# Ledger of designs, part 60: peptides against a protein of PDB entry 5A53

Target 1, 230 residues: chain A of PDB entry 5A53
Amino acid sequence: LVENVKQALFIPGQSCNKNLHDIMVDLSALKKPDMKRFNRKNDIHPFEDMSPLEFFSEKNDCSLMVLMTSSKKRKNNMTFIRTFGYKIYDMIELMVADNFKLLSDFKKLTFTVGLKPMFTFQGAAFDTHPVYKQIKSLFLDFFRGESTDLQDVAGLQHVISMTIQGDFQDGEPLPNVLFRVYKLKSYKSDQGGKRLPRIELVEIGPRLDFKIGRIHTPSPDMVTEAHKKP

## One batch from the design tools (peptide)

Design b1_p27_1_s2 (made by RFdiffusion4, then SolubleMPNN; from b1_p27_1, 9 letters changed)
Fold by OpenDDE base, seed 2:
Structure b1_p27_1_s2 (fold): chain B 230 residues (1-230), chain A 27 residues (1-27)
Amino acid sequence: as target 1 above (230 residues)
Amino acid sequence: PYIDPERGAIIVKNLEDISRLIGELES
């Protein structure tokens, strides 16, 4: 079953600032061509009323949304939303730390739009902790692209890396998630044997450190429905 | 081996995995 590529909608909130706009542009570039952006600010408060997001999901046929807002408590906040059947499935606030880097901060490298990324997740909690499992699932949904067999992959150019910043204990604040994007450079080994190619990773941006905010989790019923294979 | 069949995503653990994956695709 070739699952259709999930479409993403990027929404500037009323409090969206220049930094968030720039971040939105750069992050959404990784989702091309399966991305829409609103140019107008929208007054949406997803944790107070989800109805506007469900409306936008349906109207734009997007199962992924990102709301860009900023406040004193939630600076540079990216609320990631997933819908199922145009109903809210889950939401998570990821606040971008001030140390972010834009694509313009890195060496311009040629980037082919639409190629599948490779993913790396660093930190055991991505497989065990419910919040980090949600983040892993979310970013895979956002950026995996078309479901293809490896045999159909014409080329791999970039790695999306997510790292949990340090260890944490139960009851402690959840560490940030470090979002990094690398371009792959492969070098053929001149030695005619079945030697694995030498590879190098070059950071291309954006560089985002995400502080975890509020979370909305799906109902058990919605989880069951969303996991039903068609 | 590097495709999560449930998610249709390519997940790698390290540079060696990437090298192997690229090597397999170029062969």
Scores: peptide ipSAE 0.485, ipTM 0.910, DockQ to the pose 0.404
Fold by OpenDDE base, seed 1:
Structure b1_p27_1_s2 (fold): chain B 230 residues (1-230), chain A 27 residues (1-27)
Amino acid sequence: as target 1 above (230 residues)
Amino acid sequence: PYIDPERGAIIVKNLEDISRLIGELES
Protein backbone atom coordinates (compact mmCIF):
# COMPACT_ATOMS: atom_id res chain seq x y z
CA LEU B 1 0.00 0.00 0.00
CA VAL B 2 1.61 3.21 -1.13
CA GLU B 3 0.66 5.31 1.83
CA ASN B 4 -0.38 8.70 0.59
CA VAL B 5 2.20 11.34 1.36
CA LYS B 6 1.12 13.31 4.40
CA GLN B 7 0.14 16.83 3.49
CA ALA B 8 1.38 19.76 5.54
CA LEU B 9 -0.34 23.04 6.32
CA PHE B 10 1.73 26.01 7.45
CA ILE B 11 -0.26 28.50 9.49
CA PRO B 12 0.93 31.97 10.42
CA GLY B 13 -0.31 32.77 13.90
CA GLN B 14 -1.41 36.21 14.94
CA SER B 15 2.06 36.94 16.30
CA CYS B 16 3.91 35.67 13.24
CA ASN B 17 6.71 38.05 12.28
CA LYS B 18 8.89 38.47 9.21
CA ASN B 19 11.60 36.14 10.49
CA LEU B 20 9.11 33.38 11.17
CA HIS B 21 7.52 33.95 7.82
CA ASP B 22 10.88 33.58 6.10
CA ILE B 23 11.64 30.45 8.10
CA MET B 24 8.23 29.09 7.20
CA VAL B 25 8.83 29.70 3.51
CA ASP B 26 12.22 28.03 3.55
CA LEU B 27 11.22 25.04 5.64
CA SER B 28 8.05 24.51 3.66
CA ALA B 29 10.05 24.48 0.44
CA LEU B 30 11.44 21.12 1.58
CA LYS B 31 7.88 19.80 1.78
CA LYS B 32 6.88 20.76 -1.76
CA PRO B 33 4.70 19.72 -3.48
CA ASP B 34 2.88 18.34 -0.43
CA MET B 35 2.47 21.65 1.35
CA LYS B 36 -0.07 24.43 1.76
CA ARG B 37 0.48 27.82 3.35
CA PHE B 38 -2.05 30.25 4.68
CA ASN B 39 -1.49 33.81 3.60
CA ARG B 40 -3.49 35.25 6.46
CA LYS B 41 -2.69 35.24 10.12
CA ASN B 42 -4.90 33.11 12.32
CA ASP B 43 -5.42 33.58 16.03
CA ILE B 44 -4.79 30.04 17.25
CA HIS B 45 -3.64 28.93 20.68
CA PRO B 46 -3.20 25.18 20.34
CA PHE B 47 -2.43 24.45 23.98
CA GLU B 48 -5.58 26.28 25.05
CA ASP B 49 -7.98 25.13 22.35
CA MET B 50 -7.14 22.52 19.74
CA SER B 51 -10.49 22.71 17.93
CA PRO B 52 -9.40 25.28 15.32
CA LEU B 53 -6.49 23.05 14.31
CA GLU B 54 -8.74 20.04 13.95
CA PHE B 55 -11.03 22.14 11.79
CA PHE B 56 -8.13 23.23 9.58
CA SER B 57 -6.84 19.68 9.35
CA GLU B 58 -10.18 18.47 8.07
CA LYS B 59 -10.92 21.45 5.83
CA ASN B 60 -7.53 21.31 4.13
CA ASP B 61 -7.07 17.53 4.30
CA CYS B 62 -3.74 17.96 6.06
CA SER B 63 -2.47 15.58 8.73
CA LEU B 64 0.56 17.77 9.43
CA MET B 65 0.40 21.37 10.56
CA VAL B 66 2.91 23.98 11.65
CA LEU B 67 1.77 27.04 13.56
CA MET B 68 4.13 30.01 13.49
CA THR B 69 3.96 32.23 16.58
CA SER B 70 6.29 34.50 18.49
CA SER B 71 6.11 35.95 21.96
CA LYS B 72 8.50 37.16 24.62
CA LYS B 73 8.32 33.76 26.32
CA ARG B 74 8.28 31.70 23.13
CA LYS B 75 10.22 33.53 20.45
CA ASN B 76 10.19 32.11 16.92
CA ASN B 77 7.95 29.25 17.98
CA MET B 78 7.01 26.57 15.50
CA THR B 79 4.28 24.35 16.88
CA PHE B 80 4.30 21.09 14.97
CA ILE B 81 0.98 19.27 15.01
CA ARG B 82 0.02 15.85 13.75
CA THR B 83 -3.55 14.72 13.36
CA PHE B 84 -5.11 11.32 12.95
CA GLY B 85 -8.59 11.24 11.51
CA TYR B 86 -8.47 15.03 11.72
CA LYS B 87 -8.10 14.80 15.51
CA ILE B 88 -5.01 16.04 17.29
CA TYR B 89 -2.53 13.23 17.72
CA ASP B 90 0.45 15.10 19.12
CA MET B 91 1.98 18.55 19.30
CA ILE B 92 5.42 19.93 20.03
CA GLU B 93 6.76 23.45 20.28
CA LEU B 94 10.12 23.98 18.63
CA MET B 95 11.51 27.47 19.05
CA VAL B 96 14.03 28.59 16.45
CA ALA B 97 17.13 30.16 17.96
CA ASP B 98 18.23 33.58 16.69
CA ASN B 99 21.27 32.11 14.92
CA PHE B 100 19.11 30.66 12.14
CA LYS B 101 20.18 30.80 8.50
CA LEU B 102 17.84 31.03 5.54
CA LEU B 103 18.29 29.48 2.12
CA SER B 104 19.47 32.87 0.88
CA ASP B 105 22.42 32.66 3.28
CA PHE B 106 23.81 29.67 1.40
CA LYS B 107 25.13 29.20 -2.08
CA LYS B 108 22.27 28.59 -4.43
CA LEU B 109 22.32 25.04 -5.65
CA THR B 110 19.96 23.31 -8.01
CA PHE B 111 17.41 21.24 -6.18
CA THR B 112 14.88 18.80 -7.59
CA VAL B 113 11.55 19.13 -5.85
CA GLY B 114 9.91 15.98 -4.59
CA LEU B 115 12.91 13.70 -4.24
CA LYS B 116 13.06 11.55 -1.14
CA PRO B 117 15.54 12.73 1.47
CA MET B 118 17.99 10.74 3.47
CA PHE B 119 17.88 11.25 7.22
CA THR B 120 20.57 11.27 9.85
CA PHE B 121 19.93 11.40 13.57
CA GLN B 122 22.84 12.13 15.87
CA GLY B 123 22.30 11.39 19.54
CA ALA B 124 21.32 8.24 21.37
CA ALA B 125 18.33 9.99 22.91
CA PHE B 126 16.53 9.90 19.55
CA ASP B 127 16.05 6.20 20.21
CA THR B 128 15.61 6.23 23.99
CA HIS B 129 14.12 9.48 25.27
CA PRO B 130 10.37 9.98 24.72
CA VAL B 131 10.62 13.60 23.59
CA TYR B 132 13.39 12.98 21.10
CA LYS B 133 11.62 9.86 19.87
CA GLN B 134 8.62 12.06 19.17
CA ILE B 135 10.79 14.59 17.34
CA LYS B 136 12.37 11.84 15.25
CA SER B 137 8.98 10.39 14.44
CA LEU B 138 7.59 13.81 13.59
CA PHE B 139 10.34 14.81 11.19
CA LEU B 140 10.31 11.43 9.51
CA ASP B 141 6.56 11.77 9.00
CA PHE B 142 6.99 15.32 7.81
CA PHE B 143 9.73 14.90 5.24
CA ARG B 144 9.99 11.24 4.26
CA GLY B 145 7.80 11.74 1.20
CA GLU B 146 6.52 8.74 -0.66
CA SER B 147 7.17 5.33 0.75
CA THR B 148 9.40 3.78 -1.85
CA ASP B 149 11.67 0.82 -2.02
CA LEU B 150 15.31 1.48 -2.63
CA GLN B 151 14.97 0.11 -6.13
CA ASP B 152 12.40 2.77 -6.91
CA VAL B 153 14.58 5.65 -5.81
CA ALA B 154 15.38 7.59 -8.95
CA GLY B 155 17.88 9.74 -7.14
CA LEU B 156 19.04 10.89 -3.76
CA GLN B 157 20.08 14.50 -3.56
CA HIS B 158 19.79 15.71 0.00
CA VAL B 159 20.19 14.79 3.63
CA ILE B 160 18.13 16.07 6.51
CA SER B 161 20.30 15.96 9.60
CA MET B 162 19.08 16.25 13.16
CA THR B 163 21.53 16.44 16.03
CA ILE B 164 20.98 16.68 19.76
CA GLN B 165 23.22 19.47 20.96
CA GLY B 166 25.29 17.84 23.67
CA ASP B 167 24.76 15.33 26.41
CA PHE B 168 22.22 15.68 29.17
CA GLN B 169 21.20 13.90 32.33
CA ASP B 170 17.81 13.14 33.76
CA GLY B 171 16.18 16.26 35.14
CA GLU B 172 18.32 18.63 33.08
CA PRO B 173 16.89 20.89 30.40
CA LEU B 174 16.62 19.13 27.09
CA PRO B 175 19.34 20.16 24.64
CA ASN B 176 18.41 21.84 21.40
CA VAL B 177 17.92 19.88 18.22
CA LEU B 178 20.11 21.09 15.38
CA PHE B 179 18.31 20.89 12.06
CA ARG B 180 20.55 20.92 8.97
CA VAL B 181 19.98 20.21 5.31
CA TYR B 182 22.76 19.09 2.99
CA LYS B 183 22.97 18.49 -0.71
CA LEU B 184 24.84 15.40 -1.76
CA LYS B 185 27.75 15.64 -4.15
CA SER B 186 28.92 12.37 -5.56
CA TYR B 187 32.20 11.95 -7.36
CA LYS B 188 33.05 8.88 -9.35
CA SER B 189 36.28 7.30 -8.25
CA ASP B 190 38.85 7.86 -11.01
CA GLN B 191 40.52 4.56 -10.29
CA GLY B 192 38.03 2.57 -12.40
CA GLY B 193 37.70 -0.07 -9.71
CA LYS B 194 34.61 -1.03 -7.67
CA ARG B 195 35.44 1.77 -5.30
CA LEU B 196 32.58 3.51 -3.63
CA PRO B 197 31.94 7.03 -4.86
CA ARG B 198 33.39 9.91 -2.93
CA ILE B 199 30.62 11.75 -1.16
CA GLU B 200 30.56 15.34 -0.05
CA LEU B 201 27.78 17.11 1.78
CA VAL B 202 27.17 20.79 1.17
CA GLU B 203 24.88 22.65 3.52
CA ILE B 204 22.02 24.26 1.63
CA GLY B 205 19.79 25.45 4.45
CA PRO B 206 17.75 26.33 6.24
CA ARG B 207 19.82 26.06 9.40
CA LEU B 208 17.61 25.87 12.46
CA ASP B 209 18.46 25.24 16.09
CA PHE B 210 15.29 24.12 17.83
CA LYS B 211 14.67 24.73 21.49
CA ILE B 212 12.08 22.28 22.78
CA GLY B 213 8.96 23.77 24.33
CA ARG B 214 5.60 22.36 25.35
CA ILE B 215 4.50 18.93 24.26
CA HIS B 216 1.16 17.23 23.86
CA THR B 217 1.34 13.46 23.72
CA PRO B 218 -1.35 11.24 22.25
CA SER B 219 -3.63 9.14 24.36
CA PRO B 220 -2.84 5.43 24.42
CA ASP B 221 -6.03 4.81 22.48
CA MET B 222 -4.97 7.18 19.72
CA VAL B 223 -1.56 5.54 19.54
CA THR B 224 -3.22 2.19 19.06
CA GLU B 225 -5.53 3.51 16.37
CA ALA B 226 -2.78 5.37 14.53
CA HIS B 227 -0.59 2.27 14.38
CA LYS B 228 -3.40 0.19 12.99
CA LYS B 229 -2.47 0.13 9.37
CA PRO B 230 -5.63 0.19 7.37
CA PRO A 1 19.35 -2.02 5.33
CA TYR A 2 18.92 1.73 5.02
CA ILE A 3 15.17 1.83 4.65
CA ASP A 4 13.08 1.75 7.76
CA PRO A 5 10.25 -0.48 6.62
CA GLU A 6 7.92 0.82 9.28
CA ARG A 7 8.40 4.41 8.30
CA GLY A 8 9.40 4.07 4.67
CA ALA A 9 12.29 6.44 5.32
CA ILE A 10 15.92 6.27 4.32
CA ILE A 11 18.01 6.61 7.46
CA VAL A 12 21.79 6.69 7.27
CA LYS A 13 24.34 6.94 10.05
CA ASN A 14 27.33 8.51 8.35
CA LEU A 15 28.97 9.48 5.07
CA GLU A 16 30.16 5.95 4.54
CA ASP A 17 26.62 4.67 4.64
CA ILE A 18 25.62 7.31 2.13
CA SER A 19 28.48 6.33 -0.13
CA ARG A 20 27.46 2.70 0.06
CA LEU A 21 23.87 3.55 -0.63
CA ILE A 22 24.74 5.67 -3.65
CA GLY A 23 27.13 3.04 -4.88
CA GLU A 24 24.41 0.45 -4.73
CA LEU A 25 22.02 2.69 -6.64
CA GLU A 26 24.56 3.44 -9.35
CA SER A 27 25.43 -0.19 -9.86
Scores: peptide ipSAE 0.463, ipTM 0.908, DockQ to the pose 0.408
Fold by OpenDDE base, seed 3:
Structure b1_p27_1_s2 (fold): chain B 230 residues (1-230), chain A 27 residues (1-27)
Amino acid sequence: as target 1 above (230 residues)
Amino acid sequence: PYIDPERGAIIVKNLEDISRLIGELES
């Protein structure tokens, strides 16, 4: 079943600054061509009133949204929102640490827009902990692109890597998630035997360390409805 | 083995998995 590619909308909040704008531009470039950006700031507070986001989801036919805000308490905050039937499914705040790197900080490499990425998730909690499961699900929805069979993959050029920064116990603060993007270089083995190709990964950016903030989880009814295959 | 059937995403664990995947696509 070829599922339609989910469309993303990037929204500058009222408190969006230059750094957040630059981060928005670079992260959204990975979602091309399935991305829209607003040019104007919007006064939206999703944890107080979700109705403006539901309106934007419907108006722009986007099931993925990112709200860019910044405050003293929540600096460089990217609120990731998913909708189902233009209603809020889930939300998560991911605050970008000050050590971020933009695409301009890396060597410019040729990149084909629209190619399907490979993903890697480092940390057992991505499969066991509810919050990290949500993050994994979210980023897969954001960047997986078209659902294709492996035989139909015209080319693989990049890897999206997510790493949990260290181990943690119950009741401890949740470690940051390290977001990295790499370009794949493959070299044929010169020796005539069926040797696997040599693989090299080159970081291309952006580099983002996400601190986890507030979370909105879906209702059980919405989970059931979202899992119904048409 | 590298495609999540539920999500249609390509998920790899390490560089070796990537090498195998590329090798299979080039054959």
Scores: peptide ipSAE 0.485, ipTM 0.910, DockQ to the pose 0.401
Fold by OpenDDE base, seed 5:
Structure b1_p27_1_s2 (fold): chain B 230 residues (1-230), chain A 27 residues (1-27)
Amino acid sequence: as target 1 above (230 residues)
Amino acid sequence: PYIDPERGAIIVKNLEDISRLIGELES
């Protein structure tokens, strides 16, 4: 079953500022053509009332949503939401640190829209810790594109890299997740075609350091239902 | 080996894996 590419909806909240708008534009560019953006601010508080998001999910046929809000307590907050059957499956707040870089901060490189990314995850916690497992799952769902076999991959151009910033122990604050995007440069080795191509990665942006905020986890029943439907 | 069949995603661990993957696709 070629799962249809999950569609994303980017929603500016009432407190959305210029920085968040710019971040939204740049991050959503990686999701083209499978994204929609609202041009108007919406007063949504997902951890208080999820019903507006469920409505938007259904109305726009989007199973992925990102709400852009900012406050003193939660500056540059991107709330990532997934729905199943247009009901909230999970949510996570990822606050962008002030050291972010936009696409305009990097050398402009040619980029083909719609090509499937490669992913890399640095940090054992992506496979062991429930929060980082959710983040890994979320970003894979968000950016994987079409489920293609390797035989159907016409080209690979970019790498989405996620790194846990440092080690942590139980009870300590969760380290930030470093989001990086690289363009692949491949050089054919001159020696007789048998050598693996030399590759270089060039950062293309955006550069985002995510501080983890509040999380909503799915009910056991929703997990079971979501795993039953391919 | 680099495609997570459950997720349909291409996950690589390092530059060598990328090189190998690209080499296989270009061959």
Scores: peptide ipSAE 0.471, ipTM 0.906, DockQ to the pose 0.406

Design b1_p27_1_s3 (made by RFdiffusion4, then SolubleMPNN; from b1_p27_1, 9 letters changed)
Fold by OpenDDE base, seed 5:
Structure b1_p27_1_s3 (fold): chain B 230 residues (1-230), chain A 27 residues (1-27)
Amino acid sequence: as target 1 above (230 residues)
Amino acid sequence: PYMDPERGAIVVKDLEEISRLMGELES
């Protein structure tokens, strides 16, 4: 069963500002062509009532959603939502720090829309800590694109990098996750054909530092159903 | 619908692994 690429819906909340709009545009560009954006603000409070998001998921046939909101307590907040069977599976608030950079802040490079990214995750907690496991799962699910055979790897052009900002102990605030996007530059080494190509990474944006906020996790029953192989 | 985000994802550890993957495809 070739799983269809998951579609994403970007939703401006009532408190969406220009910065969040710009971030939304740039982040959603990485999800093209498998994304939709609402042009109107919607008054949605997902941690109070999830029903509107389930409605939008079903109506737009999107299993991925991002709600853009901002307040004094939760500035530049991107709530990432996944659905299963158009019901909320999980949610996580990721607040963008003020030091963000847009695509326009970087040198414009040729970018082919729809190519599959590579991923890198820096930090042991991505494999051990439940919150960072959820973040890893989310971003893989969000940006992996089509399941390509090895033959399509020749078309790989960019890397999505996620880094946990520093070490932490139990009971301490969770460090930010640094989101970076790089384009690959391949140089043929002149020496004798057998050398691995020299690869350089060039940052292309957006650059986002995510502060972790509130989380909703699925029920055990929903986890079981979602992981049933068809 | 099935929840397996790691399926079909290309996860690399470092630049060396990227170089290896790219080299294996060009060879």
Scores: peptide ipSAE 0.507, ipTM 0.882, DockQ to the pose 0.737
Fold by OpenDDE base, seed 3:
Structure b1_p27_1_s3 (fold): chain B 230 residues (1-230), chain A 27 residues (1-27)
Amino acid sequence: as target 1 above (230 residues)
Amino acid sequence: PYMDPERGAIVVKDLEEISRLMGELES
């Protein structure tokens, strides 16, 4: 079943600044052509009132949204939202650390828009801890592109890597998630034996370290409905 | 083995798996 590619809407909040705008531009470039951006700031507080986001989801036919806000308590905050039937499914705040790097900080490489990425997730908690499972699910939904059979993949050019920054125990603050993007270089082995190709990864940006903030989890009813295959 | 059947995403563990995947696609 070829599922339709989920469309993303990037929304500058009222407190969106230059840094957040630049981050928004660079991150959204990875979602092209399945991305829209608002040019105007919108006064939205999703953890107080979700109705404006549901309205935007329906109006723009986007099941993925990112709200860009910044405050003293939540600096460089990217709120990732998913909807189902234009109703809020889940939300997570991911605050970008000040050590971020933009695409302009890396060597410009040729990039074909719309090619399917590969993903890597480093850290056992991505499979066991509810919050990191949600993050993994979110980023897979956000950047997977078209659902194709492996045999029909026209090309693989980049890797999206997510790493949990260190180990943690129950009751401790959740470690940051390190977001990295690499271009894949593959070289054929010259020796006539069936040797695996040599692989090189070159970082292309953006580089983002995410601090985890507030979370909204889906209702059990919405989970059941979202898992129903049409 | 590299495709998430629920989401249709390509998930690899490490560079070795990437190499194997690329080798399979080139054959």
Scores: peptide ipSAE 0.442, ipTM 0.888, DockQ to the pose 0.413
Fold by OpenDDE base, seed 4:
Structure b1_p27_1_s3 (fold): chain B 230 residues (1-230), chain A 27 residues (1-27)
Amino acid sequence: as target 1 above (230 residues)
Amino acid sequence: PYMDPERGAIVVKDLEEISRLMGELES
């Protein structure tokens, strides 16, 4: 079963600023053509009332949402939301650090919209720690694109890299997640095809360091339901 | 080997795995 590509809705909150708007534009460009953006600010507080997001999920047929807000406590906050059956499945706040880079900060390279990315996850916690497992799951769902067989994947052009910034112990603040996007350059080996191609990665942006904020986890019942549906 | 069959995503560890994947796709 070719699973339908999950559609994303980007929502500027009431406190959305210019920086967040620019970040939204650049990050959403990686999700084209499977992305919608609202032009108007919406007064949504997902950790107080999730009902407006469920309404938008259903109305726009989007199972992925990103709410852009900023406050003194939660500066440059991207709340990532997943829905199942138009009900909130999970949420996570990822605050963008001030050292972010936009696509305009990098050399413009030819990029084909809609090609499937490769992913790299650096840090053992992506497989063991509940929060980082959720982040890994979220970004895979968000950017995986079409589910195709490897043999049908022509023209792999970019890598999405996620790195946990350093080691941590129990009870310590969770390290940031470093989000990077690279264009892949492959050079054929001159030696009659026997050698693996030479690979070069060129950063293309955006560059985002995510500070982890509040999290909403799905109920056990919703997890069970989500796994039962093909 | 690089496809997560559950998620339909291509996950690689490093540049070497990318090179191997690309080599397999070009052959």
Scores: peptide ipSAE 0.401, ipTM 0.868, DockQ to the pose 0.422
Fold by OpenDDE base, seed 2:
Structure b1_p27_1_s3 (fold): chain B 230 residues (1-230), chain A 27 residues (1-27)
Amino acid sequence: as target 1 above (230 residues)
Amino acid sequence: PYMDPERGAIVVKDLEEISRLMGELES
């Protein structure tokens, strides 16, 4: 079963500002060609009423959505939404810290649109803590792209890195997730043996530090349905 | 669509693993 690549819809909220717009443009560039963006602001409050998002999911055939909003309490807020059968599966607020860097802040490098990323997740909590597990799941689902054969791996050009910023204990605020994107540079070793190529990573942006906000999790029944193998 | 985000994703631990993956493809 070749799963179709999930399509993403980026939605400016009513409170979307220039910074969020720029972030949206840069982050969505990593999702091309499987991305749509609204040019108009939409007054959506997903944690109050999810119905508009379900409508947009169905209308645009997008199972991934990102709502861009900003307030004093939730500055530079990216609400990531996934749907299953055009119904809300999960949501998470990820607020971008002010220290963000755009693609324009980095050296322009040739980037092929549509190539799959590699992922790295730094922090044990990505495998054990429910919130970070959701984040890992979300970003894998968001950016994994098409199923690749072995030949496509040779064409891999970039790494999406996610790091939990420091250790935390139970009951403490959840550390930020550091989102980084690197371009892979491979150098052939002139030494004629079966030597592993030398690999270097060059940051290409965007650079985003995500503060975790509100979360919506699916019902157990919805989880069961979503994980049914066709 | 089936919800399996790990399916078809390329997750690597470090640069060494990347090098290994690339080396295996060039050989």
Scores: peptide ipSAE 0.503, ipTM 0.882, DockQ to the pose 0.734

Design b1_p27_1_s4 (made by RFdiffusion4, then SolubleMPNN; from b1_p27_1, 10 letters changed)
Fold by OpenDDE base, seed 1:
Structure b1_p27_1_s4 (fold): chain B 230 residues (1-230), chain A 27 residues (1-27)
Amino acid sequence: as target 1 above (230 residues)
Amino acid sequence: PYMDPERGAIVVKNLEEISELMGKLES
């Protein structure tokens, strides 16, 4: 069963500013063609009332949502939401640090829309710590695209890289997650008898450093239901 | 490199694994 590609809805919150809008545009470009974007601001507070998001999920047939808000306490906040059966599954606030770079800040490279990314996750906590496990799960789910056979070399043009910024101990603030996007450049390499192509990574943007905010975890019942493959 | 069968995602550790993956696909 080719699982239908999950559709994403990008929602400007009432406090959405120009920077967040630009970030939204650039991040959503990586999700094309499987994205929708609202042009109007919506007053949504997902950690107070989830009902509007469930309504939008159902109305737009989107199981992924990103709410763009900004406040003094939560500047450049991207709330990532997943739904299952149009009910909230999980949520996480990821605040974009001020050092962000847009696609326009990088050299324009040809990019084919809709190609499947490769992923890299740097940091042991992506496999051990519940919050980073959720982040890994979220981004894999968000950007996986179509199920393609590994044999489609032409379909592998870029890498989404996520890195935990430094080590941390229990009880310490969670380090930021560094989001980077690279285009692959392959060169024929005659070096060493192994005809392995030389690979170079070229950053294409956007560049986002995510500060972790509030989290909503799924109920055990919803986890069980979501893992039940239809 | 591994494919997450649940997500259908291609996860690689480093550039070397990418090169190996691409080399296998070009062969």
Scores: peptide ipSAE 0.339, ipTM 0.832, DockQ to the pose 0.441
Fold by OpenDDE base, seed 2:
Structure b1_p27_1_s4 (fold): chain B 230 residues (1-230), chain A 27 residues (1-27)
Amino acid sequence: as target 1 above (230 residues)
Amino acid sequence: PYMDPERGAIVVKNLEEISELMGKLES
């Protein structure tokens, strides 16, 4: 079953600023064509009332949402929301650090819209720690695109890299997640032997360091329902 | 080996795996 590509809705919150808007534009460009953006600010507080997000999910047929807000306590906050059956499945706040880079900060390279990314996850916690597992799951769901067999992949263009910034122990603040996007450059080796192509990665942006904020986890029942293969 | 079968995503560990994957797709 080719699962339908999950659609994303980007929502500027009431406190959305220029930086967040620019980040939203650049990050959402990686989700084209499966992305919608609101052009108006919406007063949504997802950890106080989730109902408006469920309404937007249903109205826009989007199972992925990103709310852009900023406050003194939660500067440059991107709340990532997933829905299942238009009900909130999970939420996570990812605050963009001030050292962010936009696409305009990098050399413009030709980019084909709709190609599947490759992913890399650096840090053991992506496979062991519940929060980083959720982040991994979220970004895979967010950017995977069409579920196609490897043989049907029209081309490989870019790598989405996520790195946990350093080691941490239990009870310590969770390290930031470093979000990086690279374009793949392939050089054909001389045709003589089964030589693998030489590959170079060029950063294309955006560059985002995510500080982890509040999390909403799904109920066990919703987890079971979401994992039911049709 | 490079696809997460549960999510239909292409996950790679390093540049070598990318090279291998590309080599397979170009063949």
Scores: peptide ipSAE 0.482, ipTM 0.893, DockQ to the pose 0.415
Fold by OpenDDE base, seed 5:
Structure b1_p27_1_s4 (fold): chain B 230 residues (1-230), chain A 27 residues (1-27)
Amino acid sequence: as target 1 above (230 residues)
Amino acid sequence: PYMDPERGAIVVKNLEEISELMGKLES
């Protein structure tokens, strides 16, 4: 069964501001056409009551959600939510640092909607640390698009890069995750041999540095159930 | 090698792997 592309719902919270709105627009552009956005603010507190998010998941048939909120303690907070069977599977708060760049801050390049990205993950913790493993899993789920074999890939145009900002030890604050998006430029090598194309990466935005906040992990039962479905 | 079959995602380590992948798709 080719898993249907997971649909995303972007929800402005009550404290959503212009910056968060702009970030939402730019990040959601990478999820087109498999994205919905609410135009109205919603008073949702997912770590207090998850029921409204489960309702929205079911009503909109979206297994991915992003809640946009901002406070003094949690500035520019993007709460990423995944559901399974319209029940909350996991949640993570990712706060965007003030040094963010929007698509308008970069040179406008032609972009085809719906092409699969390539991913890069820089940092060993993406494979070993439970929080960074969740982040990796989340972003793969969020942006992978259609599950196709490599032979069926119509084209590749962009790279989503995630980097852990520095090393850390146990008990230390978790380093930020640097989110970057690059457009691929390929050049045919003129030399008649089957030389691999020369490639260049051009940053296209958005540029987001994520500070990790609160996390909700799935119950063991939900993990088991989620893995049983193909 | 670049496909995560569990996730249906294309994961690459570096520019070289991207070049290899692109070369395979163009061929």
Scores: peptide ipSAE 0.468, ipTM 0.892, DockQ to the pose 0.409
Fold by OpenDDE base, seed 3:
Structure b1_p27_1_s4 (fold): chain B 230 residues (1-230), chain A 27 residues (1-27)
Amino acid sequence: as target 1 above (230 residues)
Amino acid sequence: PYMDPERGAIVVKNLEEISELMGKLES
């Protein structure tokens, strides 16, 4: 069953600034062609009232949303939202650190739009800790593209890498998640025999270090409904 | 082994797995 690709909507909040706009443009480029962007700022506070986001999800037929806001307490904040049946499933605030790099900071490389990415997740907590499991789930859902069999993959071009920045213990602040994007370069091995190709990864951007903020977890009922494959 | 069956995503652990995956796609 070819599941329909989830569509993403990028929403500038009222406090969206130039840096957040630039980050939005660059991150959303990785989601083309399955992405929409609003040009107008919207006064949305998802942790106070989720109803505007549910309205936008339905009106735009987007099950993925990113709200761009900035304040003194939550600078460069990207709120990632998923919906199921146009109702909020989960939300997570990911604040971009000031050391971010845009696509313009890297060497321009030819990029084919719409190719399926590979993912890497560095850190055991991506499989064990509930917050990092949610982040892993979110980014897989956000950028996976079309659900195809491996044999039907038209080509592999890029790697989305997520790394937990260091170890942590219970009760400690959660380490940042390092978001990196690489283009794959493959070289045929000239030496006779079925040798695996030599591969190199070249960073293409954007480079984002995410500080974890507030989280909304799905209700048990919504989890059950979302796992019911039609 | 490289496909997340729940999500239809390609997840790899390291460069070696990428190389193996590429080798399978070129064959």
Scores: peptide ipSAE 0.483, ipTM 0.894, DockQ to the pose 0.420

